# Peptides against a protein of PDB entry 5T59: the designs that were tried, part 39

Target 1, 112 residues: chain A of PDB entry 5T59
Amino acid sequence: TTPTMQSTSLLTEHLGYPPISLVDDIINAVNEIMYKCTNAMEKYLMQRNIIGKKDFSDEIKIGTAKLESLLENSVDKNFDKLELYVLRNILSIPSDLLEENRFRLLHHEKLV
Target 2, 90 residues: chain B of PDB entry 5T59
Amino acid sequence: EHIRFQRLVQVCNKALEESIRKLQSWEKIHECFPNYGQTREGIENLTVCQQQVIKLWSNLSRVEFDAIFHERSIEEKLNQLDDLINKARS

## One batch from the design tools (peptide; aimed at target 1 N78 N89)

Design b2_p21_6_s4 (made by RFdiffusion4, then SolubleMPNN; from b2_p21_6, 7 letters changed)
Fold by OpenDDE base, seed 1:
Structure b2_p21_6_s4 (fold): chain B 112 residues (1-112), chain C 90 residues (1-90), chain A 21 residues (1-21)
Amino acid sequence: as target 1 above (112 residues)
Amino acid sequence: as target 2 above (90 residues)
Amino acid sequence: ELSLDEVFPEEDIVLTEAPKL
């Protein structure tokens, strides 16, 4: 099941930000890292594109593009799983605590 | 007692590990560069490239994720959440 | 609640290395 509006509100109050914001930060970071990696790979090989009398520039460009696509697909798949797991199992409040008593505890803790 | 932050670290590691799995296959790397990889020098270049990319992936992810966790104070917040839940059930 | 293993099932890790010259 997906997180409830109530749990999101309570967690936002506790965290100081919506739970999804953490996931967004993680996903944005890994995407940036991903493209840095693929860019580095392409640059490294393009600096070594000529072997003997043959220029492998075209093959390198195509090959690195293929690897980038593979990595993109894998990142998308696995970090979608991560998002689901984080929001459901980590940044979650048990249903039995989604009551006024739980809210009071959060409020009390904030004021202490 | 405190379990949520540990789980966060674990799921991040698993996602990162599974994402880089394809690049850890020499066969997969080589098939993307079939002619380049038929040369001695090409094999050497691809070998170094593969190793460097995997290291870069690991190092950057560690640094960036730790920064996010720190900026969001997530370990403290998750520990507090565990404590609040346990207290509520006491 | 989803288990971590359910979301990320354990798979055999095949790490192959380039031939050493």
Scores: peptide ipSAE 0.320, ipTM 0.924, DockQ to the pose 0.685
OpenDDE base, seeds 2, 3, 4, 5: peptide ipSAE 0.305, 0.308, 0.307, 0.303; ipTM 0.922, 0.923, 0.923, 0.920

Design b2_p21_7 (made by RFdiffusion4)
Pose (drawn by RFdiffusion4):
Structure b2_p21_7 (pose): chain A 112 residues (1-112), chain B 90 residues (1-90), chain P 21 residues (1-21)
Amino acid sequence: as target 1 above (112 residues)
Amino acid sequence: as target 2 above (90 residues)
Amino acid sequence: EELEEEEEEAEEELEELFEEE
């Protein structure tokens, strides 16, 4: 299903937070991991940048950064699909409920 | 009958597996370090990275998401939602 | 049975979504 304002309004009430807030916590979280990994990888190599008698410090900075940007694209790509797949299929509303009052059951839930 | 939360786990894991796949390929890893990878020690060091970075990637994401799913009680909100739409359709 | 069908459809849609560029 395609998201609607009633679903956003109702699901915000059921969840206690807008449906997108969960998606923010996920994208924001993986990004932090992505950089935490690349930074950890660069330092592992920089203290191993000299093999034999040659210094590969330049190649490592370029390589670690050249990798980081490829995840920035792949992650932004794959988690936008998540941002879509979730708001359409998981935090989702059928027609059975907004055609004939979903408000009854949510109000009914909070009380009885 | 509780089907929506397991999906949330499936879609998260699916996004992560695709997010890291280019790093599981030794080729693309060596392309970023062509000269450095032509040394024995360089090959050994790069192997230690991709295998550890992947493990770090999997672990950090696994722990946080399980935590996020807890702080927002999403497993319950969705289980309440799954079994609630059924009561409505009935 | 209807729920299993909806689950299989959702898995297929999920796989197709990530296979698309």

Design b2_p21_7_s1 (made by RFdiffusion4, then SolubleMPNN; from b2_p21_7, 8 letters changed)
Fold by OpenDDE base, seed 5:
Structure b2_p21_7_s1 (fold): chain B 112 residues (1-112), chain C 90 residues (1-90), chain A 21 residues (1-21)
Amino acid sequence: as target 1 above (112 residues)
Amino acid sequence: as target 2 above (90 residues)
Amino acid sequence: SELKEEEEKFEKELDELFKEK
């Protein structure tokens, strides 16, 4: 299930930021790391592009681009699953605590 | 007793592991460089490159994710959430 | 460690979550 408006509001108050902000940080980080990895791979191989007087530069560029696309697709798929899991199961408030009396307790503990 | 932060770390690790899985396949690496990989020297270069990328992926993700968790104080906040929930249910 | 032990216990559930269909 998707988080409720009330749950999001309470968690935002508790965290000091919206729950989605944490996920955004994680996804932005992994995307940056991904391109650093593929860039490093291309540069490493391009420094070793000549073998037996044959230039493999074109093949290296195409090959690294294919691997980048493969990694992009995998990152998108797996971190979409991560986003759903985190927002639904980790950054979540049980429904029984969203009732009036339980809601009051959460606020009371925060204020006291 | 505190479980939410543990699960966060676990799911992050799993997502990272699954994301890099295909690059761990030598066959997939080799097929992207069909002629380069037919040379002895090319195979050696691809082997080292594959190992370095996997290590770089692991090291960078550890450093960056730990920084995010610290900046967001997420362990403390999730522990507090666990405590609040457990107290309310007691 | 405790974290590693809990990760092992939860591994099967994560495998199911992230398995390719």
Scores: peptide ipSAE 0.560, ipTM 0.942, DockQ to the pose 0.367
OpenDDE base, seeds 1, 2, 3, 4: peptide ipSAE 0.547, 0.545, 0.549, 0.546; ipTM 0.941, 0.941, 0.941, 0.941

Design b2_p21_7_s2 (made by RFdiffusion4, then SolubleMPNN; from b2_p21_7, 9 letters changed)
Fold by OpenDDE base, seed 3:
Structure b2_p21_7_s2 (fold): chain B 112 residues (1-112), chain C 90 residues (1-90), chain A 21 residues (1-21)
Amino acid sequence: as target 1 above (112 residues)
Amino acid sequence: as target 2 above (90 residues)
Amino acid sequence: SELKKEEEEWEKELDKLFAEP
């Protein structure tokens, strides 16, 4: 089930921020980490680009770029799944509690 | 009784694990460096590099995600949410 | 515990979600 506006409003009030903001933080963090990892890999190998009399700099640059692309695709895919799961199953309110009467109750309890 | 935060941690770990899975494949790494990886020294460098990247991925993820969870007070908030839901159903 | 059992069940669900065809 897709989150409703009512659920989002209630959770925003409870959390102090929209539920999607948490997901955004997570995704932004993993993207930053991803590029730090690939950058570190490239730098490590570029410091070791010459073996014997052969310079492998071009191959290293191309290879690390390929790995970066691979990781980007995987991150995008898996964290899209994460976003869906979090918003549907974790940051969600059961439908039976979204009834008007119960909505007021939860709101009241929070404000008391 | 409190389950939502645990699930959050679990799904984060799962997403991280699955994201790095292909980089854990030596074959996949080697394919990106076909000539470099045909040298003894190249293989050694790639091996160390692969291990270091995986460790860096794991360590940075742990630190950054924990920071996010703390800044957002998400464990407390999710526990409270569980309590509210359970109370409403009682 | 019931919590641990439930955790294991949900872990299986996560495995299914992230499983590649």
Scores: peptide ipSAE 0.426, ipTM 0.934, DockQ to the pose 0.477
OpenDDE base, seeds 1, 2, 4, 5: peptide ipSAE 0.425, 0.420, 0.423, 0.425; ipTM 0.934, 0.934, 0.934, 0.934

Design b2_p21_7_s3 (made by RFdiffusion4, then SolubleMPNN; from b2_p21_7, 6 letters changed)
Fold by OpenDDE base, seed 1:
Structure b2_p21_7_s3 (fold): chain B 112 residues (1-112), chain C 90 residues (1-90), chain A 21 residues (1-21)
Amino acid sequence: as target 1 above (112 residues)
Amino acid sequence: as target 2 above (90 residues)
Amino acid sequence: KELEEEEKKLEEELNKLFEEE
């Protein structure tokens, strides 16, 4: 099931922001965290790039990039699922409340 | 009675856990550093790095998500939504 | 207790959801 315009409007009024905005915040945050993590990993290893007499800088950069890609793909996949779940099962209004009388009820509660 | 916020927390945790799962695999980490990981020091460094990244992931996500939830007042709003729904059905 | 049960139920649901790759 897909959220209706009515549901979105009602939830936006209730929340003070569109439901998708919450998801966007979450996704933006995790993406930021993701890159902080990969950056930290690269920095940590680059500080330890010399073992013996061999410089592993190139390998570290490549390897970290690969891990970043793996993480990116995983984040994208999993948080897409999250987005759908949140919008459908959390930030949702049951169909029985999308009737005219129920719509009034929601507005009435806001006014009280 | 109040279930939506709980669901939000749970799905967030699930997504975070599943997202970091591959990095929790030593094999996947090691294969990205085939030569580096053949050295004793390299293995040690990768091990520590892996642990630190996972911890950083966990800590940052907790802090950031909590901040988002607070800023959006989502617990309160979801509780209110639950109440409205329950009231309407009563 | 009720919340715990719901939590468990949700976990099962989420497990199924996130297993769908």
Scores: peptide ipSAE 0.525, ipTM 0.940, DockQ to the pose 0.510
OpenDDE base, seeds 2, 3, 4, 5: peptide ipSAE 0.523, 0.523, 0.525, 0.521; ipTM 0.939, 0.939, 0.939, 0.939

Design b2_p21_7_s4 (made by RFdiffusion4, then SolubleMPNN; from b2_p21_7, 6 letters changed)
Fold by OpenDDE base, seed 3:
Structure b2_p21_7_s4 (fold): chain B 112 residues (1-112), chain C 90 residues (1-90), chain A 21 residues (1-21)
Amino acid sequence: as target 1 above (112 residues)
Amino acid sequence: as target 2 above (90 residues)
Amino acid sequence: EELEEEEKKWEKELEELFASE
């Protein structure tokens, strides 16, 4: 279930930022890390591209690109799941606290 | 009593682990370098490369995610959220 | 104990989520 506007507002006030911002930070970070990893792999192998009389540069480039694609797909899928889980089960307010009386209490406590 | 931050750490770890799983497969790595991996030296290079990448993945993730959590004060905020919820239910 | 049970529940949900393709 998608978070309500009410819960988002309350959490934003509590956190000082929208809940989705945390997820965005995480996803941006992992993407950066991902490309650093694949770049490192390519660089490492390209420094070792010649074995015997053969130059494997082309194979290395293609191979690392394939691995990057595989990793990209995996990261995308798994961190989409993460986003769902975080917003649903972590950065969420129970429905019973979204009732009018509970809403006021929670808001009031933040103001006091 | 405080559970949300624990869940956050868990889901992050899970996502990271599942994301890198395919790279942990030697077979999949080798498949990407079929001729290179037929040489002794190539196998050695791929082995080291695989290990280093996985290590880099783990280390960078730890550092970066911890930094995010700190910058966002998420542990404190989630603990407070837990407390607020518990208080409201009492 | 109740908290532990709830935690296990969420852990199970986590596993199920990431087990699915």
Scores: peptide ipSAE 0.318, ipTM 0.930, DockQ to the pose 0.852
OpenDDE base, seeds 1, 2, 4, 5: peptide ipSAE 0.311, 0.315, 0.315, 0.310; ipTM 0.929, 0.930, 0.929, 0.929

Design b2_p21_8 (made by RFdiffusion4)
Pose (drawn by RFdiffusion4):
Structure b2_p21_8 (pose): chain A 112 residues (1-112), chain B 90 residues (1-90), chain P 21 residues (1-21)
Amino acid sequence: as target 1 above (112 residues)
Amino acid sequence: as target 2 above (90 residues)
Amino acid sequence: KIERAMNTTEEEWEEVEEWFE
């Protein structure tokens, strides 16, 4: 289903937070991991940048950064589909409920 | 009957697996370090990276998301939502 | 961000379905 304002309004009330807030926590979380991994990988190699008698510091900075940017694209790509797949299929509303009052059951839930 | 939360786990894992796939390929890894990878020690060091980075990627994301799912009780809110739409359709 | 999900085209949605499968 396509998201609507009633679903955003109702799901915000059921969840206690807007449906997008969960998606923010995920995207924001994976990004932090992405950089934590690349930074960890660059330092592992920089203290191993000299093999034999040659110094590969330049190649490592370019390689670690050249990898980082490829994840920035792939992650932004794959987690936007998540942002979409979730708001359409998971945090989702059918027609059975907004055509004939979903408000009854949510109000009914908070009380009885 | 509780089906929506397992989906949330499936879609998260799905996004992560695709997010890291280009790093599981030794080829693209060596492309970023062509000269460095032509040394024995370089090959050994790069192998230690991709296998550890992947493990770090999997573990950090696994721990946080399980934590995020806890701080927002999403497994329950969705289980309440799944079994609630059924009561409505009935 | 929610508006982006509401304005999602049919082609974009089909890509998301194929991607998930």

Design b2_p21_8_s1 (made by RFdiffusion4, then SolubleMPNN; from b2_p21_8 with T8I T9S W13L E14K E17D)
Fold by OpenDDE base, seed 4:
Structure b2_p21_8_s1 (fold): chain B 112 residues (1-112), chain C 90 residues (1-90), chain A 21 residues (1-21)
Amino acid sequence: as target 1 above (112 residues)
Amino acid sequence: as target 2 above (90 residues)
Amino acid sequence: KIERAMNISEEELKEVDEWFE
């Protein structure tokens, strides 16, 4: 099933926020975590950049950048899937309930 | 009866696991540091680094996602949604 | 984002469903 304007409105009323806001929080969080991880990796290795009188700083910077890109691509791919799944299967209202009766039920429950 | 929140947790864990899976490959790590990884000390450093990053990924994601779920009251809201749907179908 | 979800192809939907089984 596909999200509709009606379902979005109903879910927003129920949640107190638009469904997309939850997904945004999740994606923003994982992006932040991702960069914290790559930054930590770079710092760790840069503190150990000299081995046998050879400075590997440039290689470390390039290498960590490559890993960051790798992780970025993976995060983008998988969390795009997550977004679709959440919006279609979790934060969704079955089509048979997208009727006046469902709307009334939601209001009724809030009033009780 | 309540299934949506469980599914949310599952898909979050799945996305996190699949996202970090490539970093779990030693071959991919080593390929990014071809000369550094030819030294004994470099290999040791990369090994520790890989391990620590994976742990950091896991720990931070757990803490942050739990915080989001709490702040958004999503478990309660999804349970209520399940209940509303079930009630409507009864 | 929601528009993207609305315009997902059946093939992509199948892939997502299989991935999160």
Scores: peptide ipSAE 0.133, ipTM 0.928, DockQ to the pose 0.850
OpenDDE base, seeds 1, 2, 3, 5: peptide ipSAE 0.127, 0.129, 0.132, 0.129; ipTM 0.928, 0.928, 0.928, 0.928; seed 3 fails the geometry check

Design b2_p21_8_s2 (made by RFdiffusion4, then SolubleMPNN; from b2_p21_8, 8 letters changed)
Fold by OpenDDE base, seed 3:
Structure b2_p21_8_s2 (fold): chain B 112 residues (1-112), chain C 90 residues (1-90), chain A 21 residues (1-21)
Amino acid sequence: as target 1 above (112 residues)
Amino acid sequence: as target 2 above (90 residues)
Amino acid sequence: KIEKAMNLSKEELEEIDKWFE
């Protein structure tokens, strides 16, 4: 089912926050985690940048950046899917509950 | 009966799993460090690094997502939603 | 973002649903 304004309003009332806020929290969290991971990788390797007589600092920086880009693209892709799924299938109200009688019932159940 | 929260957890896990998949590939890692990875010591460092990053990804995501779910009381709210839906259909 | 969700294609929805198969 497709999210509606009515559904959003009802869910917001129920949750105490808009449904999208949960998704935003999740996405923000994973982005932060992603950065922490790639930063940790770079730091670890940069502490080990010299092998023998060769300095691999430049290669490490470039390589880590490439990995970050790969991870970023993957995160964006998969969590976009997550967002869609959550909003459509988890944080959703069936159409039958959006009818007037069911709508009233939902409000009634909350208030009583 | 209560299915929404379970699905939320599942979809989060799936997204996390798919996101880290490329980093789980040694070939992908090695490709980013072609010369560094030609050295024995470099290979060792990359191996450890790869393992650590994957673990960090897993651990941080678990902690952070659980915190979000708790702060948002999402399990309770989703269970209540399931109950409301079931009641309305009964 | 909700707008994007509303415009999700059938194919994309099916792909997402496979996550739980």
Scores: peptide ipSAE 0.081, ipTM 0.921, DockQ to the pose 0.658
OpenDDE base, seeds 1, 2, 4, 5: peptide ipSAE 0.078, 0.073, 0.081, 0.079; ipTM 0.920, 0.921, 0.921, 0.922

Design b2_p21_8_s3 (made by RFdiffusion4, then SolubleMPNN; from b2_p21_8, 8 letters changed)
Fold by OpenDDE base, seed 2:
Structure b2_p21_8_s3 (fold): chain B 112 residues (1-112), chain C 90 residues (1-90), chain A 21 residues (1-21)
Amino acid sequence: as target 1 above (112 residues)
Amino acid sequence: as target 2 above (90 residues)
Amino acid sequence: KIQKAMNISEEELEEIDKWFE
């Protein structure tokens, strides 16, 4: 089921932050890591761009850009799935807990 | 009893693994450097580069994700959530 | 809400849910 506003509010109270904030942290981190990896790859190869008498700088730049795009697409795809899974199955409250009596339990536990 | 944090770790690992999978293919790497990869030195450089990138990906992800989990206290919070759900259903 | 925002089908959602059963 899709998360409700009530679920989001309850989870925000429980976590101390909105559930989406965790996902945002994860996605931001992997994006940063991704570009660090591709940058490192380009730098490594550009330091080794000349073999014999031939300069492969252009090919290296194009090739690393292709790999970056490939990785970027894969990250987007897989972490979109991650976001959905986390919000649906991990940071979620079962419907029975959203009933009046169960709602009181969550609120009571927070106050105790 | 406590299952949500385990699942979080699993899904993070899965997403990371699937994201880097194509870079683990030598064929895919070589395709991006068709002429460079025809030289002995080029092959050697690409091999080292591939290995280093994969290791960097793994290491940075572990460090950064663990930091996030700690800063967000997510293991404790998810365990508490599991307990609340189990208690409500008892 | 999330499904619509991400343009993911119900079938795809079910597939994702099965990842870690």
Scores: peptide ipSAE 0.258, ipTM 0.930, DockQ to the pose 0.328
OpenDDE base, seeds 1, 3, 4, 5: peptide ipSAE 0.217, 0.228, 0.256, 0.132; ipTM 0.922, 0.925, 0.931, 0.924; seed 3 fails the geometry check

Design b2_p21_8_s4 (made by RFdiffusion4, then SolubleMPNN; from b2_p21_8, 8 letters changed)
Fold by OpenDDE base, seed 2:
Structure b2_p21_8_s4 (fold): chain B 112 residues (1-112), chain C 90 residues (1-90), chain A 21 residues (1-21)
Amino acid sequence: as target 1 above (112 residues)
Amino acid sequence: as target 2 above (90 residues)
Amino acid sequence: KIQRAMNLSEEELKEIDEWFS
């Protein structure tokens, strides 16, 4: 079930913010964490780029970039799933509560 | 009775777990560093790096997500939502 | 943003359901 405008409005009133804002915070956070992780990995390996007499700097840069891409793709996929689940199943109002009488109940409960 | 916040935590953990799964594969790590990983020191460095990244991922996620949940008061709000729904259906 | 989430396939939706099965 796709979130309705009415559902979004009611949830926004209840939460104090649009439901999508929570998802945005989560996604922004994981993206930041993702790049911190890949950056840390690159830095760690670049500090250890020379083994014997061979410099592996180029390989490290390419390799870490590949891992970053891999992680990025996985994050995108899984957190798209998360977004859908949250908006459809967690931050959602059952259809029966969107009926006229139930709609008033939600509004009334907030005011009381 | 209260189920939504629990599900939020669960789905966040699941997404985080699935996102990092490929980096938990030594084979995937090694494939990205084919020559570096053929050296003893390289293997050691990659091993430590892999472990540290996974720990960093887990720790940062926990801290940041908890902060978000707190700032958004989402546990309280979801509990209230559960209560409202249950009350409406009673 | 919501449109992004709505782009998930039926198969992906099933996978989501499996997370809590």
Scores: peptide ipSAE 0.189, ipTM 0.933, DockQ to the pose 0.493
OpenDDE base, seeds 1, 3, 4, 5: peptide ipSAE 0.174, 0.165, 0.164, 0.165; ipTM 0.932, 0.931, 0.931, 0.931

## One batch from the design tools (peptide; aimed at target 1 L87 N89)

Design b2_p22_1 (made by RFdiffusion4)
Pose (drawn by RFdiffusion4):
Formats: structure tokens, sequence, C-alpha cells
Structure b2_p22_1 (pose): chain A 112 residues (1-112), chain B 90 residues (1-90), chain P 22 residues (1-22)
């Protein structure tokens, strides 16, 4: 289903937070991991940048950064599909409920 | 009957697996370090990275998301939502 | 999985939700 304002309003009430807040926590979380990994990888190599008698510091900075940017694209790509797949299929509303009052059951839930 | 939360786990894992796939390929890894990878020690060091970075990627994301799913009780909110739409359709 | 039109409509709704949050 396509998201609607009633679903965003109702699901915000059922969840206690807007449906997008969960998606923010995920995207924001994976980005932090992405950088934590690349930074950890660069330092592992920089203290191993000299093999034999040659210094590969330049190649490592370029390589670690050249990898980081490829995840920035792939992650932004694959987690936007998640931002979409979730708001359409998981945090989702059918027609059975907004055509004939979903409000009854949510109000009914909070009380009885 | 509880089907929506397992989906949330499936879609998160699915996004992560695709997010890291280009790093599982030794080729693209060596392309970023062509001269460095032509040394024995370089090959050994790069192997230690991709295998540890992937493990770190999997672990950090696994722990946080399980935590996020806890702080927002999403497994319950969705289980309540799954079994609630069924009561409505009935 | 989803069409371009459906993606655009979803993005518009997401922007509206973000504006309401602000």
Amino acid sequence: as target 1 above (112 residues)
Amino acid sequence: as target 2 above (90 residues)
Amino acid sequence: EFSEEEIEETKEIIEQVKEEME
C-alpha cells in the first residue's frame, strides 16, 4: 500500500513515534558503522604501510577513501529501498480499515 | 500469523547483505590497492581486513538493530498490528 | 519492485511527515 496521512497519523499514535523515526534510527546507525569500519581499516593498514623498504601511505589513503565512497553510494542506495519497502509493506494500512474506521480499533485498543 | 516483524528483520538483513557485497569480492579490494596488493605481506594484510571488516560490519549492525527494535518495541507493535488487522477482517 | 510514480508519491508523503515533525 501507498502511505497516507491517516496511516502516518494513526501509526504515529499506535507506535508513539512517527513511522519514519524507526527508519532514521536505522539509516543513522548504519552510517555510523560504515565510517567506524573504514576508519578502523585505514589505521590497521597505516601502521602497516611500509612493506620491505617502500612506503605505501599514499596508496592506502586513496584506497581506504576509494572504498568508503563506494559504500556511501551502495548503502544510501540499499537503505532508501528499505525506507520505501518498510513504509509501504510493513508500517502499512489496507483499505479495509480506513474505508470503515480504523479509529474504532485503535481507540478500542488503548482502553478496554 | 505474526508475519510483519519477521519481514522487518528480513528487509534489514537484506539491505545489509547488499550493502557490503562489493567488499566480499577480493578483486575490487585489490583494485583499490594494486601496488600494495602485489606484495606478499600486502596480500596477507588485505585478507585480514576484508574478513574482519565484514565480521565487524555484521556484528555492529546486528547488535544495534536488535537494540533499536527493543527501544521501540517494534516486534510487539507489529505483532499487535498483525493480529489486529485479522480481528478487523473477521 | 515499485514504479517511479509510486516512489515519487511516497517521497512526497515522507517530506510532508518531516515537515509536520519540524

Design b2_p22_1_s1 (made by RFdiffusion4, then SolubleMPNN; from b2_p22_1, 9 letters changed)
Fold by OpenDDE base, seed 4:
Structure b2_p22_1_s1 (fold): chain B 112 residues (1-112), chain C 90 residues (1-90), chain A 22 residues (1-22)
Amino acid sequence: as target 1 above (112 residues)
Amino acid sequence: as target 2 above (90 residues)
Amino acid sequence: ELSEEEKKKTREIIEQVRKLLE
């Protein structure tokens, strides 16, 4: 089923936060991790930038930037898919529960 | 009975695995460092670097995602959601 | 898994939700 404002409201009540907040946490985390990884890679290589008599600093910076871009693109693609999937299939309420009588059930269960 | 949290974990892992796939390609790594990678020492450094970054990716992701799941109590909440749905249908 | 239309609809909803949360 496709998310609706109604389902979002109900899930927010159930979760204590909007469903999208979970996804945001995940996406923010992976982005942070991504940059930590690329930064670590750059630092590691920059500490080893001189081989023989040649300085490869410029090449390392460019190369690491390219890898970062590749990773960014992949992260964006895959976690966009994740966002859609989570909101549609995991943090979702079946249509049969999107009725007033079923809303009462959710409300009742919350209070008990 | 409880399936939503399991699915969440699965799709998170899948997204993480797919995201890091490009960095797992030695060819792609080497292409980014054409001259550096022509040296013995450079190859060694790149190899270690590649392995370390992948490990870092995996470890950080595990720790951070687990923290998120805990902070959001998502396993419990999803289990409850499953129960509510099952109860409503039974 | 998801049709393009379904994806679009879902994205629209997500955008609406995000706007509401701003």
Scores: peptide ipSAE 0.111, ipTM 0.884, DockQ to the pose 0.774
OpenDDE base, seeds 1, 2, 3, 5: peptide ipSAE 0.109, 0.077, 0.109, 0.108; ipTM 0.884, 0.873, 0.883, 0.884

Design b2_p22_1_s2 (made by RFdiffusion4, then SolubleMPNN; from b2_p22_1, 12 letters changed)
Fold by OpenDDE base, seed 3:
Structure b2_p22_1_s2 (fold): chain B 112 residues (1-112), chain C 90 residues (1-90), chain A 22 residues (1-22)
Amino acid sequence: as target 1 above (112 residues)
Amino acid sequence: as target 2 above (90 residues)
Amino acid sequence: ELSEEEKKEIRKIKEEVRKLLE
């Protein structure tokens, strides 16, 4: 089931916000978390950059950047799938209800 | 009867778990630090770092996602949506 | 795990959905 203007409008009225706003919150949150994780990793290792009189600062920076990129790619893929699933299967209205009946029911419930 | 919120939680957890899987791979981490990981201390540091990052990922995601769900009242709204749909079909 | 075609399809659908909300 793909979202339509009608379903989006009805869900927006029901939720008090557009369905996509929830997804945006989730995606923004995970991106922020990702940054915090990779930043923490880099800082932790940079405090331990010298071993046996060798300075591994450059390797740590490059390595952490690689891990960040890897994580970012994974987050992007998985949360793109999440967005699609949420909008199509969770924040969705069955097609048989996308008729006058569903619209009336929603308004009726709000007025009662 | 109420299924949508449960599905939301499930898909969020799955996305989080799948996303962090690469960092759970010691081999993948070691590949990013080939020389650093050849030292005893380096291995120890990477091990601790890996554990801490995974824990941080899990804790932050739980807190932030729960906050989002609360602020958006999504459990209540999805339950109501389930009820409305069921009522319309009765 | 997603193929390039699947990624393209997802991006397409996402964009369409977002346009509906403009």
Scores: peptide ipSAE 0.257, ipTM 0.917, DockQ to the pose 0.233
OpenDDE base, seeds 1, 2, 4, 5: peptide ipSAE 0.149, 0.145, 0.174, 0.146; ipTM 0.905, 0.905, 0.907, 0.905; seed 4 fails the geometry check

